# Ledger of designs, part 44: peptides against a protein of PDB entry 5HDT

Target 1, 163 residues: chain A of PDB entry 5HDT
Amino acid sequence: MVVKTFMDMDQDSEEEKELYLNLALHLASDFFLKHPDKDVRLLVACCLADIFRIYAPEAPYTSPDKLKDIFMFITRQLKGLEDTKSPQFNRYFYLLENIAWVKSYNICFELEDSNEIFTQLYRTLFSVINNGHNQKVHMHMVDLMSSIICEGDTVSQELLDTV
Target 2, 163 residues: chain A of PDB entry 5HDT as posed
Amino acid sequence: MVVKTFMDMDQDSEEEKELYLNLALHLASDFFLKHPDKDVRLLVACCLADIFRIYAPEAPHTSPDKLKDIFMFITRQLKGLEDTKSPQFNRYFYLLENIAWVKSYNICFELEDSNEIFTQLYRTLFSVINNGHNQKVHMHMVDLMSSIICEGDTVSQELLDTV

## One batch from the design tools (peptide; made by RFdiffusion4, then SolubleMPNN)

Design b2_p14_5_s2 (from b2_p14_5, 8 letters changed)
Fold by OpenDDE base, seed 3:
Structure b2_p14_5_s2 (fold): chain B 163 residues (1-163), chain A 14 residues (1-14)
Amino acid sequence: as target 1 above (163 residues)
Amino acid sequence: SKSEEVLKKVLESL
């Protein structure tokens, strides 16, 4: 699979967005979110990230519970950033770069469980960060966390303790 | 797997 830089990718037109709606809903099903193959789950996460990019600032998912499941799922996939020598590392990098630039997690501010989602994200990022990561990886991690802190009205003590 | 192939094609089209 050819990995393109996020900055070189344009959002789809409104007509193309409509064509992807059924696919977007299907990819968020339990069949894919709970798929037993780790590589399949990573590809699903990348596709979901692209969906959020294309539909930004909106999303085709209307259920708060489904949105929570999706972002908790994406957060779990970010654990793969730990091993920089993995053959799949470039795809994990793509996932991080995308969600950081788009600020995909910011839609979670509308959810009742936003604090839980952000806390899990921060814990995951700090658990995988290591000296093997280059400056670009660190930059995206900082951008992602800073955006949430700056745009959030309230931050729990638990989240503050994580930072 | 077949599922992986489908997802790769989807990713490339987005």
Scores: peptide ipSAE 0.039, ipTM 0.731, DockQ to the pose 0.029
Fold by OpenDDE base, seed 5:
Structure b2_p14_5_s2 (fold): chain B 163 residues (1-163), chain A 14 residues (1-14)
Amino acid sequence: as target 1 above (163 residues)
Amino acid sequence: SKSEEVLKKVLESL
């Protein structure tokens, strides 16, 4: 099942960006980030990933605390990659592929708590990697982590110990 | 609520 609203949006369309601005802001609310339904949270994560893709290299979220919450939320959803036999695995794959290709996490370099976000991302990815994952999944995971290491100005010792 | 309305819009896009 495809979320047509954001997945079908033209990344170069300023009109669409303006039209869905309010929706993008509301999707980052606590109501959605803390939604009790796991499938809803996954869909929200995919929508948020699409929002970052569309608004790249910027984001419609102005609060650094909100941005931190969003990326910590997306990171938590990536735990679902562990079960390759899950009916929702293809959607988890989409989430991974999107954020890896867009380099969505790179916006976190402007955040005060960037090291915490990156550390949690790396720990999550290393915790879910298994022999059941095909080469494409592994490549996206490596691309995601390598982009952060290569483009980061500073890397904490804790992050280095995690990698 | 307003949040529920937004959720419905997301679900309608599925």
Scores: peptide ipSAE 0.031, ipTM 0.687, DockQ to the pose 0.026
Fold by OpenDDE base, seed 2:
Structure b2_p14_5_s2 (fold): chain B 163 residues (1-163), chain A 14 residues (1-14)
Amino acid sequence: as target 1 above (163 residues)
Amino acid sequence: SKSEEVLKKVLESL
């Protein structure tokens, strides 16, 4: 499997987005979000990140609850960044790079539970950051968190306490 | 697994 970075991929045309819609919806089902295999969940997260990239700034998911589930799911997968020597690290890196560049989490500002999502994201990122990460990983983590802080109209005290 | 193979194909197409 060859994983393309965001730099090698353009957003798909409207026609292509329509082709991906059914697949996008299936990947967001509980079957995949709660899949027992950790590697499968990582692949699902990467696919979801790609979907958000393709559909940006919109999303094919209309349910706020589903969007929350997806981003909480992606957040949980980011914990895998802690082991830089893992055979799956490149996929974790791809996930981080993608969501940071696309600013995927920024769509969560429209969700009622945005503060919960951002809080969990920050806690997760800070928990996995270590000196084994290269500068690029650190940069993406900072970019991801900074974008949310800078673009948010209001920041809850709970989120501030997390940072 | 079968699911993993499917996801690989999906990822390659996105």
Scores: peptide ipSAE 0.031, ipTM 0.696, DockQ to the pose 0.029
Fold by OpenDDE base, seed 4:
Structure b2_p14_5_s2 (fold): chain B 163 residues (1-163), chain A 14 residues (1-14)
Amino acid sequence: as target 1 above (163 residues)
Amino acid sequence: SKSEEVLKKVLESL
């Protein structure tokens, strides 16, 4: 039996999404979010990004605190984009491409701490962006940042100061 | 949990 992974999944039927609900919830547990292995955390982030893609526009996570933890976690993984020569860069690229295209962070607008999340995202992206990145990486970074500003009704002064 | 351990192994194989 071939195990289906989130990376290979498209938007599924409601029945199929229910089958993977428990798996999605487990991926967001502290066990994975605080996993000591950096590569595992990256894979978890990619899977979480896929979950947001699959369940869009909703998410299987109902706890605001959990959602915050997830996006802060994903944001931390994006730091890995800095080293373009890393063997794991392609997965970091996948993560960036996915969250930019899906506009995954848009779900954060409903969170009380949305501005904190966005601020950390922007700080992270600006800290890693460099001339070693190709045009596609730059485009995804810009798309991700600009989309949040454009979609948001109100952006905190702190976020504006970051941009 | 056991389920998380199994999932860990799957993720590590990717």
Scores: peptide ipSAE 0.029, ipTM 0.663, DockQ to the pose 0.025

Design b2_p14_5_s3 (from b2_p14_5, 6 letters changed)
Fold by OpenDDE base, seed 5:
Structure b2_p14_5_s3 (fold): chain B 163 residues (1-163), chain A 14 residues (1-14)
Amino acid sequence: as target 1 above (163 residues)
Amino acid sequence: SRSKKVLQKVLDEK
């Protein structure tokens, strides 16, 4: 797998959106979100990130519960950023870069449980951030968190305590 | 795994 650059972040055409619809729905199934293989879950997260990039600022998922599950799932995968020496680190980097650039989590503002999602994201990022990360990783983490703070109408006390 | 291969192909097409 080749790590995608910011130049690859352009949204796909409307025709491609239609083509990927069934795949998008399938990838969000419990079969993939609860897959026992860690590498498969990482790949699923990357695919989901690409889906959000393609459909931004909308999403093909109509269920608020499903969207919550997806973002909680992606958040769990970001824990893999803690090991900079992992063979899969570049794929974790891709995931982080994508969701930060696209501002994928911003769709969560329409969800009832947005505060829970954002709190979990912040806790995860702060738990994995370390001095072994290069400046680009730090930048993406900051961009991701800052975008949520800036776009949010209100910030819960719990989230403020996390920051 | 089979699922891993399928997902990798999807990612490569993006």
Scores: peptide ipSAE 0.046, ipTM 0.752, DockQ to the pose 0.029
Fold by OpenDDE base, seed 1:
Structure b2_p14_5_s3 (fold): chain B 163 residues (1-163), chain A 14 residues (1-14)
Amino acid sequence: as target 1 above (163 residues)
Amino acid sequence: SRSKKVLQKVLDEK
């Protein structure tokens, strides 16, 4: 019920966003981010992506460390895109589509460890990309990576080497 | 797990 609320929300008022703040914070807790079930982690990632979509261009998370943890977590989930025949692939696709369209990772530009986050993202994407992916998947991957490169004022050499 | 079931239900309804 609660999770459904996040996924069904589009453009909510500031008051409504405030009501869901605690829920958003709880979703980013270690309990969920370190959940032993891979499928649960995927679902959590999707929910987090939805939260970023709802609160865009801001985020309900004020702690830089927490934001880093979240995006590193999401990045790890993207590894699931590798198996296009997995029954969970559609959810991985949803995750990719969402974060690419929303440009969720753009929030990371304000983080001290942004380069680390982006580097891990790029490495992950290039590690899972394959010819089995359809055009839409490739498009979202390219959009996501291109947006970060274009909107970043400075890009580390390490990140450039990854591309 | 319970969490999986709950979350799956939510996604299925979307």
Scores: peptide ipSAE 0.039, ipTM 0.728, DockQ to the pose 0.026
Fold by OpenDDE base, seed 4:
Structure b2_p14_5_s3 (fold): chain B 163 residues (1-163), chain A 14 residues (1-14)
Amino acid sequence: as target 1 above (163 residues)
Amino acid sequence: SRSKKVLQKVLDEK
């Protein structure tokens, strides 16, 4: 995958941060987050994941509401992981791999509605996990969920009930 | 869509 090369990019590059700043802001607009085309939304999610990777541990978004919208949006896209035979599965895999490796959702700990975000993430992942996924997919899903539990100061009862 | 093409180009640049 050409997109896989994104993982080799330097997270500390100020030049890259500047390069993607305008794109980051535009991609977080309602135009893209609420785009009617499923494939477009997937691409947007992948781009957003890359943005979080580039800016990690920071984010170019200052609005808590916007961050919430973004992560809820990304979470919704992960539903596409269920169909392992889809031509777009590799891109869904990239999305999963990226956000798991970067631990992108860690930014959500600063949000008032973090519990809602994490709960929806867990529900989504558990809904799509199946025996058709290879070991790598399972690993990333587990890594994504476990990292949130391990790095969070507190875990709500609702989240615990989801696990 | 137009948006899809634009986004795909962005992804392909990497």
Scores: peptide ipSAE 0.040, ipTM 0.734, DockQ to the pose 0.028; fails the geometry check
Fold by OpenDDE base, seed 3:
Structure b2_p14_5_s3 (fold): chain B 163 residues (1-163), chain A 14 residues (1-14)
Amino acid sequence: as target 1 above (163 residues)
Amino acid sequence: SRSKKVLQKVLDEK
């Protein structure tokens, strides 16, 4: 399998946007979000990240509860970044790179539970950061966290304590 | 699994 970097990918067409709509809705179902296979969950997270990229700055999901579930799910997958020697690390990197560049989490500012989502994201990122990560990984993590701080009007004390 | 194959194919097309 040849994995193309996110930056080398062409911009999605409107035809592709329409094609992925049904897939987007099905991928957010409990069947996939709670799938017992860890590798399947990672693939689902990557697909969801692509959906957010394609539909940015909007999303095909209208339920705030569903959006919360999705981002909490994606956050849990980012734990896989800790093991740099894993055969799945390249896909975890793709997930991080995509989310950081697109600023996918910015849609969470419209959610009532945004502080909970951001707090869990920060805790997860700080828990997986280690000396084995290269500069690119660190850059994406910093970009992701900085964007949230800069866009946020209010930051909870709990979030500040994680920084 | 069947799910893996479907999702992998989707990702490969990107």
Scores: peptide ipSAE 0.043, ipTM 0.743, DockQ to the pose 0.028

Design b2_p14_5_s4 (from b2_p14_5, 9 letters changed)
Fold by OpenDDE base, seed 5:
Structure b2_p14_5_s4 (fold): chain B 163 residues (1-163), chain A 14 residues (1-14)
Amino acid sequence: as target 1 above (163 residues)
Amino acid sequence: SKAEKVLQKVLESK
């Protein structure tokens, strides 16, 4: 229901952005980010990715702490990319494709803890990369990491050591 | 809220 709504939403529609603002805010609540069901958390991550796509280059979330929590949450979901035979792999692929194309993580450059977020992202991606992934998956992973490196003004030594 | 009700329906349909 809400998943389909966000997936089908026109990125250039200001009216729809205003209409679903409350839904976007509620999806980022602790109730959903800490939901005990793994499949629900994956769906929430996909919805959040769609929200970032729709509101790009901005976001409806005003709290830096909330933004950090969201991206750390999305990063944790990307661990599911490791099992290419999982019935949920296509949804994990959608999540990866979306955030890579939109460059969703680039909004994190405005956060104090951006290096922590990027480091966790890189560590997660390198931990799940395997020979079972096809070229498209690899390309999205590379695009996601390269965009952050190329557009970042400052990169910590820890991040450089991770890459 | 209305938003919460919509999201709960999604969870129930999972």
Scores: peptide ipSAE 0.033, ipTM 0.694, DockQ to the pose 0.024
Fold by OpenDDE base, seed 2:
Formats: sequence, structure tokens, C-alpha cells
Structure b2_p14_5_s4 (fold): chain B 163 residues (1-163), chain A 14 residues (1-14)
Amino acid sequence: as target 1 above (163 residues)
Amino acid sequence: SKAEKVLQKVLESK
């Protein structure tokens, strides 16, 4: 996988979106979300991020439970940002950059368990933030968290305690 | 597209 910045990527046409649909649904299956290979899970996360980008502001997933599973899954992958020297870091960066720019998590506001998702996201990000990250990484992390805070109608006390 | 390529790679990696 060649990592490209979001600025170099265009959203696909409606025709291509239709082509992605079956694959998108397949990627969200437990088979991939619970895949034993860490590298596969990262690639799946990046692909899911691309799917959210392409379908934004909508998503091809209609099940709230499935959406929750996906974002909890993506959140778990973000832990890989902790090692800036990892050969896989560029993919983790791509994942972060994508979801931050697209504001992918904002779709979670419609979910009953949005507070749980956001809380886990914040905890994960704060756990991996370190001085080894360059300014761009920090910026994306801040943008991701700030967007959720600023655009949320209601922020639970639990989420506030996490921040 | 990039997304298609990633999807293909993921599917091949299962």
C-alpha cells in the first residue's frame, strides 16, 4: 500500500461507490475486524477510513451496532501511532490523517453509544501522544478531538472527565 | 482507485 495524503486523493464517482459497496460490507465483517494478523487489521482500518471518506457524509453501513464495531475497531488500531519508528507508522499516519480530515467519527453522534466511542477515542489518543510525534501528527490528533467537542450537541460528564 | 487497490489487497490477505 502506497500512503498518500488526503490532498492527493479524490472521492470516487457514484459508479465506483456502487462497486465498492459489496467489498465495503465484506470488510466490516467480524472476519476482518477480528483478524488475527495485526498488519491485516491496520490495512482493514485504512480501507474502512477510505470507505468513509468516499461515502461521506453518509456511510454504506446501516446497522448502528456495525458502525459502533467499526469505530471501536479503528480506535484500537490508532494505538499503533505510539511507535513513530515502526515500519507501519506511515499507514497509521494515513489512518489518522484521513479520519481527522474527513471527520469520520462525527457520524457516531447518531449512535446511542456515541459517548462510549468518543471516550475510547480520546483515551486512546492521549495514551499514544508523545514528543516523538511531529507537528502534523499532533495537529491531526487535536483536530480529531476538537471537531467532536465543537460539533457535539451534548457532551456527557464522562466524556468531559476523559478530556 | 486507491480504495479499490486497498480493498483488493485486504481481500487477498485473508
Scores: peptide ipSAE 0.035, ipTM 0.719, DockQ to the pose 0.030
Fold by OpenDDE base, seed 1:
Structure b2_p14_5_s4 (fold): chain B 163 residues (1-163), chain A 14 residues (1-14)
Amino acid sequence: as target 1 above (163 residues)
Amino acid sequence: SKAEKVLQKVLESK
């Protein structure tokens, strides 16, 4: 799978980064972000997460608007974590684990609408968290939220109210 | 290119 391909890529491989640059850019298009199939959107989100992992701490996306669209898109996919019995839960877990470990959302601090992105992320996470989640899922959610608060110089009151 | 081909197959399967 494409997810497996990106997952196997090394951050130290500049040749591979260049090879998949066009694909990375293409995956951020409205065609994929607005794809009608939720399973496809999940796969796209996982691929995008891998791209952020590979290109960290930078990203191949230069447009602030595009970055906002991507992270809002990823945030929407995280809603799938609510159903622990879903056949796709492992992919949702992968998405969560990846973005938490890489701290992918931290690139959003450079965006003008960072507070909106973080607010939506927190609201989504709190909406899906439940007692059915194992310890690892809870830890990743906490790590993700804590990292953003810790590294942010300023946090909006709206975001604080969400927490 | 390889990844694109795989993705295309996935998309076509849906």
Scores: peptide ipSAE 0.031, ipTM 0.696, DockQ to the pose 0.023
Fold by OpenDDE base, seed 4:
Structure b2_p14_5_s4 (fold): chain B 163 residues (1-163), chain A 14 residues (1-14)
Amino acid sequence: as target 1 above (163 residues)
Amino acid sequence: SKAEKVLQKVLESK
């Protein structure tokens, strides 16, 4: 229900953004980011992706540490893309599609640990990409990675070595 | 809080 609500929200509606601000903040709490259930974490990741979409180009999270935690969390969920036959694959696809289209990770450029975040993202994507993925999945993965490189002024050598 | 109650519904709908 909440996921559907976020998915249907208009990012141009300031009123709606205010209504769900507290929800957005709570979703980023350790309770959810460290939730023991893998499916719950995936759902949380999708919600967070929707939040970034709705609040773009800004985010309701003001703490750099919190933002880092969120994107590292999202990155970890992307590991689930490896199994294309998983019953949860469609939700993993949604997560990938969303963050790729929105370019959600671009907010990380202002973070001190941006290169660490991007490096982990690239390592994760390269670890899960395989021939079982259809063209759309491949395109989203490539779009996500290429956008970060193209839009970043400086990319660490470690990240370059990963690519 | 209201937000927490809504989030609980998310957990139930996993």
Scores: peptide ipSAE 0.032, ipTM 0.697, DockQ to the pose 0.025

Design b2_p14_6_s1 (from b2_p14_6, 6 letters changed)
Fold by OpenDDE base, seed 2:
Structure b2_p14_6_s1 (fold): chain B 163 residues (1-163), chain A 14 residues (1-14)
Amino acid sequence: as target 1 above (163 residues)
Amino acid sequence: SIREPTKEGLELWA
């Protein structure tokens, strides 16, 4: 299983990183990003999060447009955090924990449309946060947002007003 | 390199 492959891989597995590079690139294709099955899209997002973790600090995706598509995609998947009673919530938690800890979105600072990406991220997070979330979920959300504010000197006033 | 997540989500996932 592709998901398990990347979950079990670490940053020091150089040979494996080389071996699965093409798979990583393939997972970012429109076929997967626009897959009609919501559960499949969640699995793809988790894989992409692991890929960013494994290849950090350099993403294997060299196209700025592709990177934007990926992070906009991941942002859309985070909407699934809204329903804490969903059977898939634990997978959404995995996604959140991963991208928050790795600070995956920091790659976006190199993108021209970084402000758009961060704005959508913040809007999404504030739309899904609720009292049903435990302390760890709240902490990961705060960590994710605060890291972007602290490291970005180009954060727009619009984004600040959203916070 | 960046430290790996705690993978608590993975444990919950399994």
Scores: peptide ipSAE 0.083, ipTM 0.791, DockQ to the pose 0.035
Fold by OpenDDE base, seed 5:
Structure b2_p14_6_s1 (fold): chain B 163 residues (1-163), chain A 14 residues (1-14)
Amino acid sequence: as target 1 above (163 residues)
Amino acid sequence: SIREPTKEGLELWA
């Protein structure tokens, strides 16, 4: 199982990181990012989150366009946090916790379109935040947004207006 | 290295 493979992988296991590099690259293909099954896309997002964790502080994806696609994809999946009663909510929680703790989006600061990515992230988070979320969910959302604000060298006026 | 998340969400799901 691909999901379990990356979940159990250690950041310090260089041999495994090299072994599964091609798999990591394959998971970022359009076949998976544009998969018609919503549940599959969620699993792909979780795998990608783990890949960013494992290969931190770098990413195995060398193409700026591919990185943009991945983070825009992950951002779209976070919309699933809106329905707290969904059977898949715990997986969305996993995704949120992972990317918030790892600070995965900080890789985007090296991208030309970082402001677009961050703006879309903030809009998405504010659109799904509701009183049904427990304190942990709120904490992870705040941590994710705060990390970008605090570590960002430049922030667009549009993003500031969103905050 | 980055400290591993608790993975609470996935554990609750499983």
Scores: peptide ipSAE 0.056, ipTM 0.757, DockQ to the pose 0.033
Fold by OpenDDE base, seed 3:
Structure b2_p14_6_s1 (fold): chain B 163 residues (1-163), chain A 14 residues (1-14)
Amino acid sequence: as target 1 above (163 residues)
Amino acid sequence: SIREPTKEGLELWA
């Protein structure tokens, strides 16, 4: 299973990182990012989150346009956090926990369209947050948003006013 | 380096 392969890999496994580099690149293809099955897209997002964790602080994706597509894709998947009763909620939680801890979105500061990416992320998080979420979910959401504000020097005033 | 997440969500799912 591809998902388990990346989950069990750590950052110090240099030989394995090189071995699975091509697989990481293929997972970011339009075939997977635009897959019609919502559950498949969630699994792809979790794999991508693990890839960012494993290859940190660098990403194996060199195209700025591809990086933008990936983070916009991950942001869209976070909408699934709204339904706490969904059978897939625990996987959405994993996605949130991972990207918050790794600070994966910090790679976007080097992108020209970083403000667009961060704006969409904040809008998505604010749209799904509700009183049904436990403290851990809230903590990860706050950590994710706070890290971007504290470390970013190009965040728009409009985004700051939203927080 | 960044230590691995707790993976609590997937552990609860599995």
Scores: peptide ipSAE 0.096, ipTM 0.789, DockQ to the pose 0.033
Fold by OpenDDE base, seed 4:
Structure b2_p14_6_s1 (fold): chain B 163 residues (1-163), chain A 14 residues (1-14)
Amino acid sequence: as target 1 above (163 residues)
Amino acid sequence: SIREPTKEGLELWA
């Protein structure tokens, strides 16, 4: 299973990282990012989150456009957090926990369209945050947003207006 | 290096 492969891999496994690099690149293809099945897209997002964790601090994706596509894609998946009763909610939780802990979005600071990415992230998170989420979900959402604000050297006014 | 997430969400998934 591809999902489990990346989930179980650590950052210090250099040989495995090299071995699965092509798979990591393939998972970021339009075939997966634009897959018609919502559950498949969620699994892809989780894999991508793990890939960012494994290859941190640098992503294996060298194209700024591809990185933008990936993070916009992940951001769209986070909308699934709105339905706390969904059977897939725990996978959305995994996605949230991972990207919050790894601070994956910090890679976006090097992108020209970082403001667009962060703005969409904040809009998405605030649109799904509700009182039905438990403390851990709230914590991860706050951590994700706070990390970007605190560690970014430049925060757009538009982003500040969303906070 | 970055410590791995707890993977609670995925582990608790049905």
Scores: peptide ipSAE 0.087, ipTM 0.770, DockQ to the pose 0.033

